# Ledger of designs, part 156: peptides against a protein of PDB entry 5VZU

Target 1, 271 residues: chain A of PDB entry 5VZU
Amino acid sequence: GRTLEDIFHEHMQELILMKFIYTSQYDNCLTYRRIYLPPSRPDDLIKPGLFKGTYGSHGLEIVMLSFHGRRARGTKITGDPNIPAGQQTVEIDLRHRIQLPDLENQRNFNELSRIVLEVRERVRQEQQEGGHEAGEGRGRQGPRESQPSPAQPRAEAPSKGPDGTPGEDGGEPGDAVAAAEQPAQCGQGQPFVLPVGVSSRNEDYPRTCRMCFYGTGLIAGHGFTSPERTPGVFILFDEDRFGFVWLELKSFSLYSRVQATFRNADAPSPQ

## One batch from the design tools (peptide; made by RFdiffusion4, then SolubleMPNN)

Design b2_p23_2_s2 (from b2_p23_2 with M6R E9R W14F E15R E23K)
Fold by OpenDDE base, seed 5:
Structure b2_p23_2_s2 (fold): chain B 271 residues (1-271), chain A 23 residues (1-23)
Amino acid sequence: as target 1 above (271 residues)
Amino acid sequence: SEREERLERLREEFREAEELAKK
């Protein structure tokens, strides 16, 4: 049978070959594109910028995190054999917070899967409803021929006043004890653990998270074949660290801020 | 399915990375 080492060697040979093909094709045509850091906005979940992460066996990936209203994006700065540079490796929906259960239930992959798939279904429903509203709004601009409605005379209909005293039926309003939504403790990070069977290149991930959101990751075959979005969880640990759980891949990627300062990396002001 | 085979290859890539980080 193939050993795990045999599979690893085969895969590493394929990755090296793809890297060689890529570099050899570009020996004649290197295109350099300047990358600008996104400007920070007050409403950004964390400071946008460069993060280093790991996606599979491809080694270190550099991702640009940026914020776009109620969405965040991770854009590949480094490509891999599957997904080229400039692709959005992760898209995060900041409207759809994921509530993690307690630590005991966080170990259950099926529980996380349930929670994520329920949110995915809500996102699909919202997309369908928003599509209908946009469709119906365009149909009603038929040319209203403004036929001049004739000025019908204001008839002075009369003043009748009767005093009817309705009775005091004092129906006690049953106190529907609104279950006080426990204010999400905005300040204390939640204990965090990966589900059993989620692979992580590093076991030294943060054991406390601030918040989680629904997101999608980009997956493809070699050469960017059959690209699709797969559901996942964006996990904000702190100002400098986030994770992504690839639900269908049963995998976790940890991303850490690149602390390097770049001169003139800021986006030019829009003229 | 071709999709399931692709997902399994990607899972293998992550497992390989995990096993390499433990060595």
Scores: peptide ipSAE 0.493, ipTM 0.881, DockQ to the pose 0.599
Fold by OpenDDE base, seed 4:
Structure b2_p23_2_s2 (fold): chain B 271 residues (1-271), chain A 23 residues (1-23)
Amino acid sequence: as target 1 above (271 residues)
Amino acid sequence: SEREERLERLREEFREAEELAKK
């Protein structure tokens, strides 16, 4: 059989050839697109911007992290042979927080898999229910033929009748104990470890995370063949680092903020 | 399944990237 080394050499040659084909195609038609950094909003989980991560065999990738209400998105700035630039490599549902178990149970891949798949099923149900509500709402706009209702005459409004006495009923103010929504304490970081059998390019990942969310990653074959969304976990470590656990791939990607200051990278103010 | 074979190829591509980063 082929050795892992033989397969590795063949894939590396294919990847080099694909990179060469892509670069050679670009030599004939360099389309420069200006990338703008997303504006920061107060409700953003962290500052949006460029992150450098490791994705697949292709090495170093640049991803733009942006926030869209209850969703976050990682958009590829660099393409690879599987997924071209401009694709949403990760989509994060900020409504669906994942609670990690204790460190002992975090080492169990099957436990993480169970938690993620349960959240995936909830997301699927909510999408079906929301699709039904949106579907039923559209069905009732049958064209109301505007039959010209005839102008019925203005009947005169009769006069103000009199003085009804103010009854004093002193209803006691029921103390609605407003359950003080405990301010979402910027949660003390929880201990974090990758499950056994999840591979990580760097063993030097943060051992504490702030929070985790359900997300999906984009996967495809070479040339963007059979693209699909696979379930995963977005892990916020800190202001400058996040991870993504690719559940079905048993892989972990670490993303770190690009600390470079870009002049004139802010989006033009909407005129 | 054809999907499982695609996922295994992608797992291999990820493992290869990790092996390259350890060298």
Scores: peptide ipSAE 0.497, ipTM 0.888, DockQ to the pose 0.501
Fold by OpenDDE base, seed 2:
Structure b2_p23_2_s2 (fold): chain B 271 residues (1-271), chain A 23 residues (1-23)
Amino acid sequence: as target 1 above (271 residues)
Amino acid sequence: SEREERLERLREEFREAEELAKK
């Protein structure tokens, strides 16, 4: 039978071969695509831009972080054998904040799993409800054949009469309980630790986080086979660092801002 | 399941990356 070691060697050989194929394209015709930095907006959680991270066995990856209203997106700038460049490696729902438990309970992977799966279910429910409203709106445009109903005649007359008193129905304004946007506690970061059994390339990750959000990561087999979204947690550490916990993979990716100043990398203004 | 086998391969690829990065 194949040993685990044989499987590891075969996977490593395949990954090296795929990396070699990608690298050997440099000796051939390279297609260069200019990448533009997304414009920064005041409402952006952090400045958008390029981040370097460790994703899988492929080494250092570059991801573009961008903001799209209540969503954030990580787009692969570097491809790997599983996921090509230009794919959205992470999609973050900024509406669904993850509240991490205390530091002791953060070590419990099952607790993190519970929290994330409960948020995933809420997101699915919201998508189903919003899908029904969009579905019902399209059904009613049956072609009203405006049959020209004939000009039936001008019947006349009568005039009466006056005074019906205005009943002051003082409809109490129903207190729309504004779901108290829990004030973004901008100040004190929460202590952060990875759950037991979550793998991280280095133990050198920030031990304090600003906030966490529900998100999904893209996973695929070699050659982008069977691509799917898997649930995870986006961890904002600071202005220049974020992480992603891949829940089903029991893995953590740390991303750090590329500090290089790119001249003329701004997106052309939409004309 | 085929999905769990795929997830395990991906977990292995992540783990291999970590072990290679520690060396």
Scores: peptide ipSAE 0.487, ipTM 0.881, DockQ to the pose 0.488
Fold by OpenDDE base, seed 1:
Parts: structure tokens; C-alpha cells; sequence
Structure b2_p23_2_s2 (fold): chain B 271 residues (1-271), chain A 23 residues (1-23)
């Protein structure tokens, strides 16, 4: 029978061949597109820009991280056999923070899975509720009553209505206790470890994280077949490093900022 | 399911690269 090793070798040969075909196709038709770095905003979680990520068998890829209000996006600058360049490889919901357990419980994949799936369900409920409010507003096409013809404005005279005395009803101002928004404690970095059974191409990942958020990753078969979003965790380590845990794939991708200074890479000022 | 088979293939693609990077 085919050994697991034979299947692994056949699949690796296919992936190597696909990479070779992809690289060889560029020799026949090089299309150059200028990429601009996203403008930085004060409210951006970290500086937007180019990150080098690891995608298992696909190797090293370049992703553009950008911020869009309460969402972050990782856009592929390099394509792979499954996901072409220009696709959003990751979409992060900055409204839905993931609270990692203590370091001991972080080793439990089922605990992380529970936490992520609970957040995913909340996100789905919020989308359904927001869809109902938008749906009910469209149904009241009341009948277009025929507007009767504009009757001429009779200029009736300004009758001086009488001086109604202002009643001094001293309604006590109810103290609206402004719920003090607890300042989002810029949480002291917490110890971080990958769950047991999560694959990581590089074991040299940061052992402390700042924040985690719910997100989705894009997965597809070869040639971008059956594309779908899979749940995951965005992990902010520092200004130059983030990770993504692909929950269903039991894999981790580490992304590190490309430190190269690009001349003329700034987005043109909006005219 | 066909989806689970797709996910397993993708898991294998990720694991193969990890095992090759450890050698």
C-alpha cells in the first residue's frame, strides 16, 4: 500500500512542481504593478505595511496589513497555488477580542477552539440582528397616495396668541451616571504558547502576546477552487510581528514586518 | 464529508512543510 511517506512525497512533488510552473510562467509574461503602502492612521493597532508570512508547504509569502476602522486585513502580495495575489488571506474583527486562558490552559487546543467558536457564534448573531433591522425598513412602501393639487396659499393674518406664563416646573436633572468607559488597559503582555497539535513551521515565535482578536482566514483548493472563510485567532506580538492560528487547519502562521525601506512606496496623496 | 477531506488535505500540506523544516 502507499505509505504515508509515499503520499507525502507525491504531494510534496506536486507542490514543488506547481511552484516551479508558477515561477516559470512569470518568465513568459511579467506584469509589473506598483504597490503602495497604506497610509498610517493614529487609531491603527500597529503601523500598516508589508509582512513576511509562513504558509506551511507554500513557503514564504508577502502580505500587506491594512486597517479599515474596526477591521484589519491581510492582503496577499504574493499568490500561491490555492490563493492568488490580491486576495484577503486574513480578515480580523477588532471588535471581538479573544481572551487567552492561562499558560497551562493555552496548551489545550479544545479550550482555544471553544473560545473561538463562541466568538464566531456572537459574530453570526450580530450579523443576523443587523440584517433584520435593514430588512424591516424596506417593507413600508406605503401606497403612493396621489398628492392633491397645490391649493393656493391664502395669506391669513398673524393672530397674536396670548402670553402663556412659563410654568417653572423644576424637573430635577436625573444624574445620568456616565458609565466610565474603563480605559482599555493596554494589557501587560501575557505569556503565549501554541496549543498542543498546532503545527508551526517555525518554533521561534514570540512567547508573549499583547492582544488577540477573532478573525477568518481564506482557504481554497488548487486554482482557487471552493474558496471559504475558516475561523482563527489573530495574535499581536509587537509592532513588527503578528500571528494567525488557523483553527480548523491546526496551523500557525507567523508574520514579520519587512524591514526594507522602499523609496517612493507611500500612497499618492489623495488629490 | 467532502469539506472535511479538503480540510485534511490542507492540514497535510501544512504539516509536511513543518516536518521538512525540522529535518
Amino acid sequence: as target 1 above (271 residues)
Amino acid sequence: SEREERLERLREEFREAEELAKK
Scores: peptide ipSAE 0.496, ipTM 0.879, DockQ to the pose 0.574

Design b2_p23_2_s3 (from b2_p23_2, 9 letters changed)
Fold by OpenDDE base, seed 2:
Structure b2_p23_2_s3 (fold): chain B 271 residues (1-271), chain A 23 residues (1-23)
Amino acid sequence: as target 1 above (271 residues)
Amino acid sequence: SERDALLERLRQEFLEAEELARR
């Protein structure tokens, strides 16, 4: 029978062959596309730009991080055998913050899974509700044929009825205690550890995080077969580092800013 | 399922990458 080692070697050979095919295609057709850095906005969680990460067996991944209001996106600059360049490897919902438990409970993968799946269900509900409002609004603009209003007539009548007194119902304004959104204490990082059974390429990941958000990662088979979104956690460590926990893969990807200053890499101003 | 097989393959690819990075 095939040993696990035989399967490993065959799979490694397939990955090397695929990588070789993809790289050799560039020798015959060098399509250079200029990459523009997204413009920085004051409200961006961190400066947008290029990050280097470790994803799958493919080695070095380059991702462009960009911000789009309450969403962040990681776009693949480096393609791999599963996911081509230009795909959104991660999509982050900045509306759905993940609160990590204490350091002891962070070691529990089932606790992280519970938290993430609860947020996923909220996101699904919000999408269903927003879909209904958009659906009902489109149905009512049937073309009201303006049938011509016929002109008919003047009828008169008269009567006077009486002087009902204004009752002063002094309804006390109920103090809607606006639950003060506790200002996200952006200053003191929370202790961070990966759950037991989450694999990480290196144990050398930041042990303190600023904040976490719900997100989805793109997964696919070789040749971009059966592409789907899987739930995960975006972890902001600092201005130059973020992580993504792939919940269903039990895997962690660390991304670090590419510190190279690219002259003239700024996107042309939208005219 | 086909999905479970994909997830398992991707887990293996991730673990293989980690092993290769440790060597």
Scores: peptide ipSAE 0.509, ipTM 0.914, DockQ to the pose 0.503
Fold by OpenDDE base, seed 5:
Structure b2_p23_2_s3 (fold): chain B 271 residues (1-271), chain A 23 residues (1-23)
Amino acid sequence: as target 1 above (271 residues)
Amino acid sequence: SERDALLERLRQEFLEAEELARR
């Protein structure tokens, strides 16, 4: 029978061949696009920038992490045969924090799966509700056939007098206690371990996390066929490291900040 | 399904990447 090594060699040969075909096809038309580092905002969960991570058998990818209000995005800087460069490999919903259980229960993949799928269902419900409000507003533009109603003469209704005493209805300004959005407390570091049966490139991942969020990863077949979003967990470890648990893939990607200073990589100030 | 085959392929790609990183 094919050994795991034979299968590995065949798949690696296929992937190397695909990589070679892609790189060789690109050799004829190298389009260089300048990449700018996203500007940092005060409310950014961590400094945006380039991160080196692992995705698929190609091992090393570079992603740009950026923040977009209550969303974070990992954009592929390096493409692979499945997911081309410029695609959003991960999308993080910063509204939906994942609470990890204790270490004992973190080893249980089914518990993590339950937690993630419950959050996924909430996200779907919120999307459906927000879709309904947008739908009802458009229905009432029935075509008012503006039949030109003939100009009936504006009867001069008489100037009845002014004396409406202003009732000082002292409507107490209901103190809308703006629920002070508690500044996202950099959560006390929680002990972190991958569930049993989640593959990681190595066991050299941080054993403490700051916070976790619901997210989706992009998956596709070779040539970007049948692209879809799969549920996962974004794990913030520190200022320079995050992870993504691919729930359906039972896989973990670790992303580490690229510690390179790029001269003139800052986005041009919007003039 | 085609989706299950894709997921299995991608799982294998991650396992292969793990094996490569252990060597």
Scores: peptide ipSAE 0.511, ipTM 0.913, DockQ to the pose 0.544
Fold by OpenDDE base, seed 1:
Structure b2_p23_2_s3 (fold): chain B 271 residues (1-271), chain A 23 residues (1-23)
Amino acid sequence: as target 1 above (271 residues)
Amino acid sequence: SERDALLERLRQEFLEAEELARR
């Protein structure tokens, strides 16, 4: 039978050949688009910018991380045979924090899967409810053609009098015990380990994470065939590192900030 | 399904990338 090494070698040759074909198809007619770094905002979870990540056998990929209110986005700067450049490889919902269990239970892939799928279902419900409110709001703007009915002068019916009865009824204020939202301890990173059976290119991922969020990754076949979103976990390690757990792929991608200082990479201030 | 075949191919690409990084 084919060895894992034979399959590996064949697929690597295919991917190298595809990369060669794609680079050669440009026939020296390369259109360059300037990429600007997004401006940093005070409320950004970390500084936006370029990150290098590992995605499949395609090697190193570059993504732009940006923040959009309660969403974060990873946009591909480098394309691959499946997903072209400019696509949103990851979309993160900063409304839906994932709480990782203790370090022992983090090794359980089924526990992580349960947690992620429960969050996915909540996100789906919120989208359905918000879709109904947006749908009902549009239905009521039927054009009231206000036909101008003519002004018949209705008569001055008389001034009925002043009866001012002062009914005092002092309804007791029911003590709504405000459940004190415990302030999310923003401080100490928690121990982090990948679940058993999640593939990671290197064991050199951070063993402590700051916080995790629900997100979706983009997957597609070669040539961007049948693109879809798959559930995952965004893991913030530190200011310069994040990960994405591809739940259905049982895979982990580590992203590290590109430390290169680019001169004039900032977006021109809107004049 | 075609989707399951895609997922399996993508899993394989990650495993191959892991094997490369060990060499």
Scores: peptide ipSAE 0.511, ipTM 0.914, DockQ to the pose 0.580
Fold by OpenDDE base, seed 3:
Structure b2_p23_2_s3 (fold): chain B 271 residues (1-271), chain A 23 residues (1-23)
Amino acid sequence: as target 1 above (271 residues)
Amino acid sequence: SERDALLERLRQEFLEAEELARR
């Protein structure tokens, strides 16, 4: 039977060959497009920009992180054999925060899987409900012929007087113990560890995270065959680092900001 | 399935990078 080593060698040979084919094709027809950095907005979770990440054996990839209201997107600037440049490698739903358990339970992949799949189900339900409301709302705009309601005369309601007897009805204040939602301490990073069995190219990832969100990653076969979205977790570590846990792949990608200053890379202000 | 084969291939691509980064 094929050993894991045989599969590894065959796959590495294919990846090297594909990389060679792509590079050799580019030598014959280079189309250059200027990439502009997204403008920063005050409500952006972090500064948008270029991040370097690792996608396994494909090596170093460049992704543009951008914010779109309650969504974030990672767009490939570099392509790989599976997913070409310009594709949205990650889509993050900033409405659906993932709450990580304690460090002990974070080591349990099944617990993370449960949490993510529960959030995925909520996202699916919200999409179905929002689809129904949008469908029903379009049906009822029949043209209401505005029949001119006849001007019924203003009957002068008489000025009856001021008798202000204050009825003392002493309704007992039911102590609604407002469970003080402890303000989610936005400032203290939660201790972070990858689940057992999640592959990480390096153990050198941040051991604290600020926030986690539900997201989806794009996967495809070679040549962008059968592209689909797989569930995952976006992990914000700091202003310059984020991760993505690919749940079905049991894999982790770390993304770090490209610290290079680009002159004239700002998007032209929309006039 | 074809999907399971894709997922397995993609898992291997991540593992390969992990092994290469440890050497």
Scores: peptide ipSAE 0.480, ipTM 0.879, DockQ to the pose 0.571

Design b2_p23_2_s4 (from b2_p23_2, 7 letters changed)
Fold by OpenDDE base, seed 3:
Structure b2_p23_2_s4 (fold): chain B 271 residues (1-271), chain A 23 residues (1-23)
Amino acid sequence: as target 1 above (271 residues)
Amino acid sequence: SAREERLKELRAEFEEAEKLAKL
């Protein structure tokens, strides 16, 4: 039977051929499109911008991180044989935090898998419920033909109201101390380690993380065939570093901010 | 399934890339 090694060698040969084909096209005709940096907002989790990372055997990738209300997106600036430039490589749901266990239990891949799959199920339920509310609202504009039914003069029956005495039970309003949601202590990063059996191309990943969120990553075959979303974990390390754990692939991608300053890269203000 | 084959290919790629990064 084909081993994982046999599959890897065949896949790598095809990947090298695809890399040769697309690079050879660039020698003949280059189309340049201006990319603007996303505007920064005060509510952005970190400053939006360009990040460099490694994805599979593709080598160095450039991804634009942007914020869209309660969602974040990683958009490919560099294309590869599987996923062209301009595709959303990661989509992050900032409503769905992932709580990592203690450092001992973080080594257990099955524990991380359980936590992520429970959040994935909640996201699916919320999408189904929100889909039902949008459907019911449109149906009821049937034309009310206002037939003018005639005013029959119904008579004055004088029924006596009984004298029910108001009991003054002065129940003290128990101060519902609104449990002030303690502002999630933004301060101390928790210890972080990859689960056993999660592959990382770089062992020099940050050993502390600020926050984790549920997300989906885009996977495709060569030539962008059969694109699909796979569940994962977005890991915020600091202002300049984030990771993505690909749950089904058992892999980790580390992204670091591009420190280069670009002149005139800001989007023009909407006039 | 075609999905299961592709997940094996992608996993094999990541596993071998991890070995190469440790050399």
Scores: peptide ipSAE 0.029, ipTM 0.642, DockQ to the pose 0.443
Fold by OpenDDE base, seed 4:
Structure b2_p23_2_s4 (fold): chain B 271 residues (1-271), chain A 23 residues (1-23)
Amino acid sequence: as target 1 above (271 residues)
Amino acid sequence: SAREERLKELRAEFEEAEKLAKL
């Protein structure tokens, strides 16, 4: 029987070989593209920037986190054998917050799966409705031939008079019960644990999360074959750490901010 | 389905990658 060590050696040899093939195929035509850090905006959930994935056998995984209104995006800076650099590894819908249950129910993968799939269905419905509104709006711009309707004369409608009867109707002040917008508890972290059967590289992940959102992760076979989006949960732990639960894969990826300062990494000001 | 088989393959690849990353 293959030992775990034999499997490790075989898989490491395959990964080294794939890396060697990949690097050797491009050795003659290495194109370097400058990466710009997105500017920070006041409304950004956290400071945008580079994050290191603490997952994977492919070594160093770098993702750029950026904010685009009510969406966040993780873009691969490093490629791997499955997903090339520049692809959107995660796409986060900041409109669709995931509410985690208590710690006991967080251990139940089926409960998390239910919550995520319900949000996924809402997102699909919103996309269909928004697609219909965009579709119906385009259909009505048939070319209205502006036939010049003839200038019919302005009939001077007469100035009827000022009868000013002051109706006293004493409308009672309806108590507008100001629905106290429960202040979004923007500051208190929730206890966090991975569901049973979700694989993680290690048990060294934050045990408190700030908030969670629905998102999709990109998966592909080797050579970027059959790429597809799978449902998941973006977990914001703090200013420097986030995670992604790959629901269908039953896997967790932890990302930590790259603390290095880069000179001249800011996007050029739009001229 | 072909998708389920691929998700199984990708899951196995992730599980192996995580095992390798613990060694």
Scores: peptide ipSAE 0.021, ipTM 0.623, DockQ to the pose 0.450
Fold by OpenDDE base, seed 2:
Structure b2_p23_2_s4 (fold): chain B 271 residues (1-271), chain A 23 residues (1-23)
Amino acid sequence: as target 1 above (271 residues)
Amino acid sequence: SAREERLKELRAEFEEAEKLAKL
């Protein structure tokens, strides 16, 4: 069979060829498009904007992070041989928080995989239920021709039976120990480590995270062939850093805010 | 499956890209 080395050499040859084709196209024509920064909203998890990250073999990539109610989106600003610019590289469901286990259990990839796949199944169920409610609501406007079917009368009355005694069963009120929802300490980061066998180009990732969420990443073949969504974990480290764990790839991408101040980069207010 | 082959290619790309980043 093809060795991993053979697959890698074939893939790298194709990748080099794709990079050569893309770079050679720049000699003919360049189209410049202005990029606007998303407006910040009070409910945004962090300030939206440009982040730099490493994805696959392509080197340094730029993504735009934006917030859309209970969803966050990473949009590619830089294209690569697999995924062109303007594609949504990550989609984050801010309704589905991932609770990481303790630091010892965070090293177990199977534990993280279990947690993520359970959330994936919930998201799939919610999508199916929401699809059924939208389907059933359209069907029932059939004209209710109210045919007046007649008032048949029947009467009968009976009867008596008796005195059952009031048993004083003094059921003690079982103290419903309200499981005190431990106030999610919104301010204290938890210790963070990558699972064993999750690869990271940068070993200098933050060892503390604020929050994690379920998300999906976009993967594709060279030339954007067979694009699909793969499950992952969005990890918020701080105001300027987030990560994405690609579960099926067993890979981690770190994204850091582009600290450059852009004058007049704000979207024009809709007049 | 074609998907499993694509995931192997992408995984090999990530693994080798990390070896190259450690050099």
Scores: peptide ipSAE 0.110, ipTM 0.721, DockQ to the pose 0.441
Fold by OpenDDE base, seed 1:
Structure b2_p23_2_s4 (fold): chain B 271 residues (1-271), chain A 23 residues (1-23)
Amino acid sequence: as target 1 above (271 residues)
Amino acid sequence: SAREERLKELRAEFEEAEKLAKL
């Protein structure tokens, strides 16, 4: 049977050939598109912008991080042989926080896998329930046959008198126990370590994280074949660094803010 | 499955990249 090494060598040969094809294409035609940085909003988890990361053998990736209410998005600025530029490499659900275990149990990949898969199932249930409510609301627009109601004549309705006495129905105010949403403590950063068997191109990752969220990463074959979303964990380290744990890949990608200042990169104000 | 093979290929890339980053 094919070894993992055989598969890797075949895949690397294809990637080398693809890199050669892509580099040779630059000599013939370059298309430039202006990219605008997303505006920052007060409710953004961190400042949106360009981040550099590593994904597979493709090397350096540039991703635009942006916030969309309760979702965050990583959009590929650099394409690769599998996933073209402009695709959403990561989608983060900011409603579904991942609570990492203590540092001892963080080394257990099966524990992280359990936690992530439980959250994935909740997200799936919420999508099914929300799909049913949206489905039932559309079904009742049966065709109102506009039968032309014939013009019946204006019979003079007689002026019956005013005497409706107001009944004092003193309905007791039921104590709505306001479940105090404990303010999400902007938690002290917790110690962070990758699970055993999660591969990282660089072991120089932050050893403390602020927050983790459920998310999905995009994977595809060469030429963007059979694209699918795989479950993962978005890890916020700080204002300039985040990670993504690819659960099924057992891999970690670290993303660091591009510190370069770009003049005239801001989105034009909507006129 | 073809999906499981692709996941193996991608894992192999990351595992080898991890080895190379330790050299």
Scores: peptide ipSAE 0.211, ipTM 0.788, DockQ to the pose 0.457

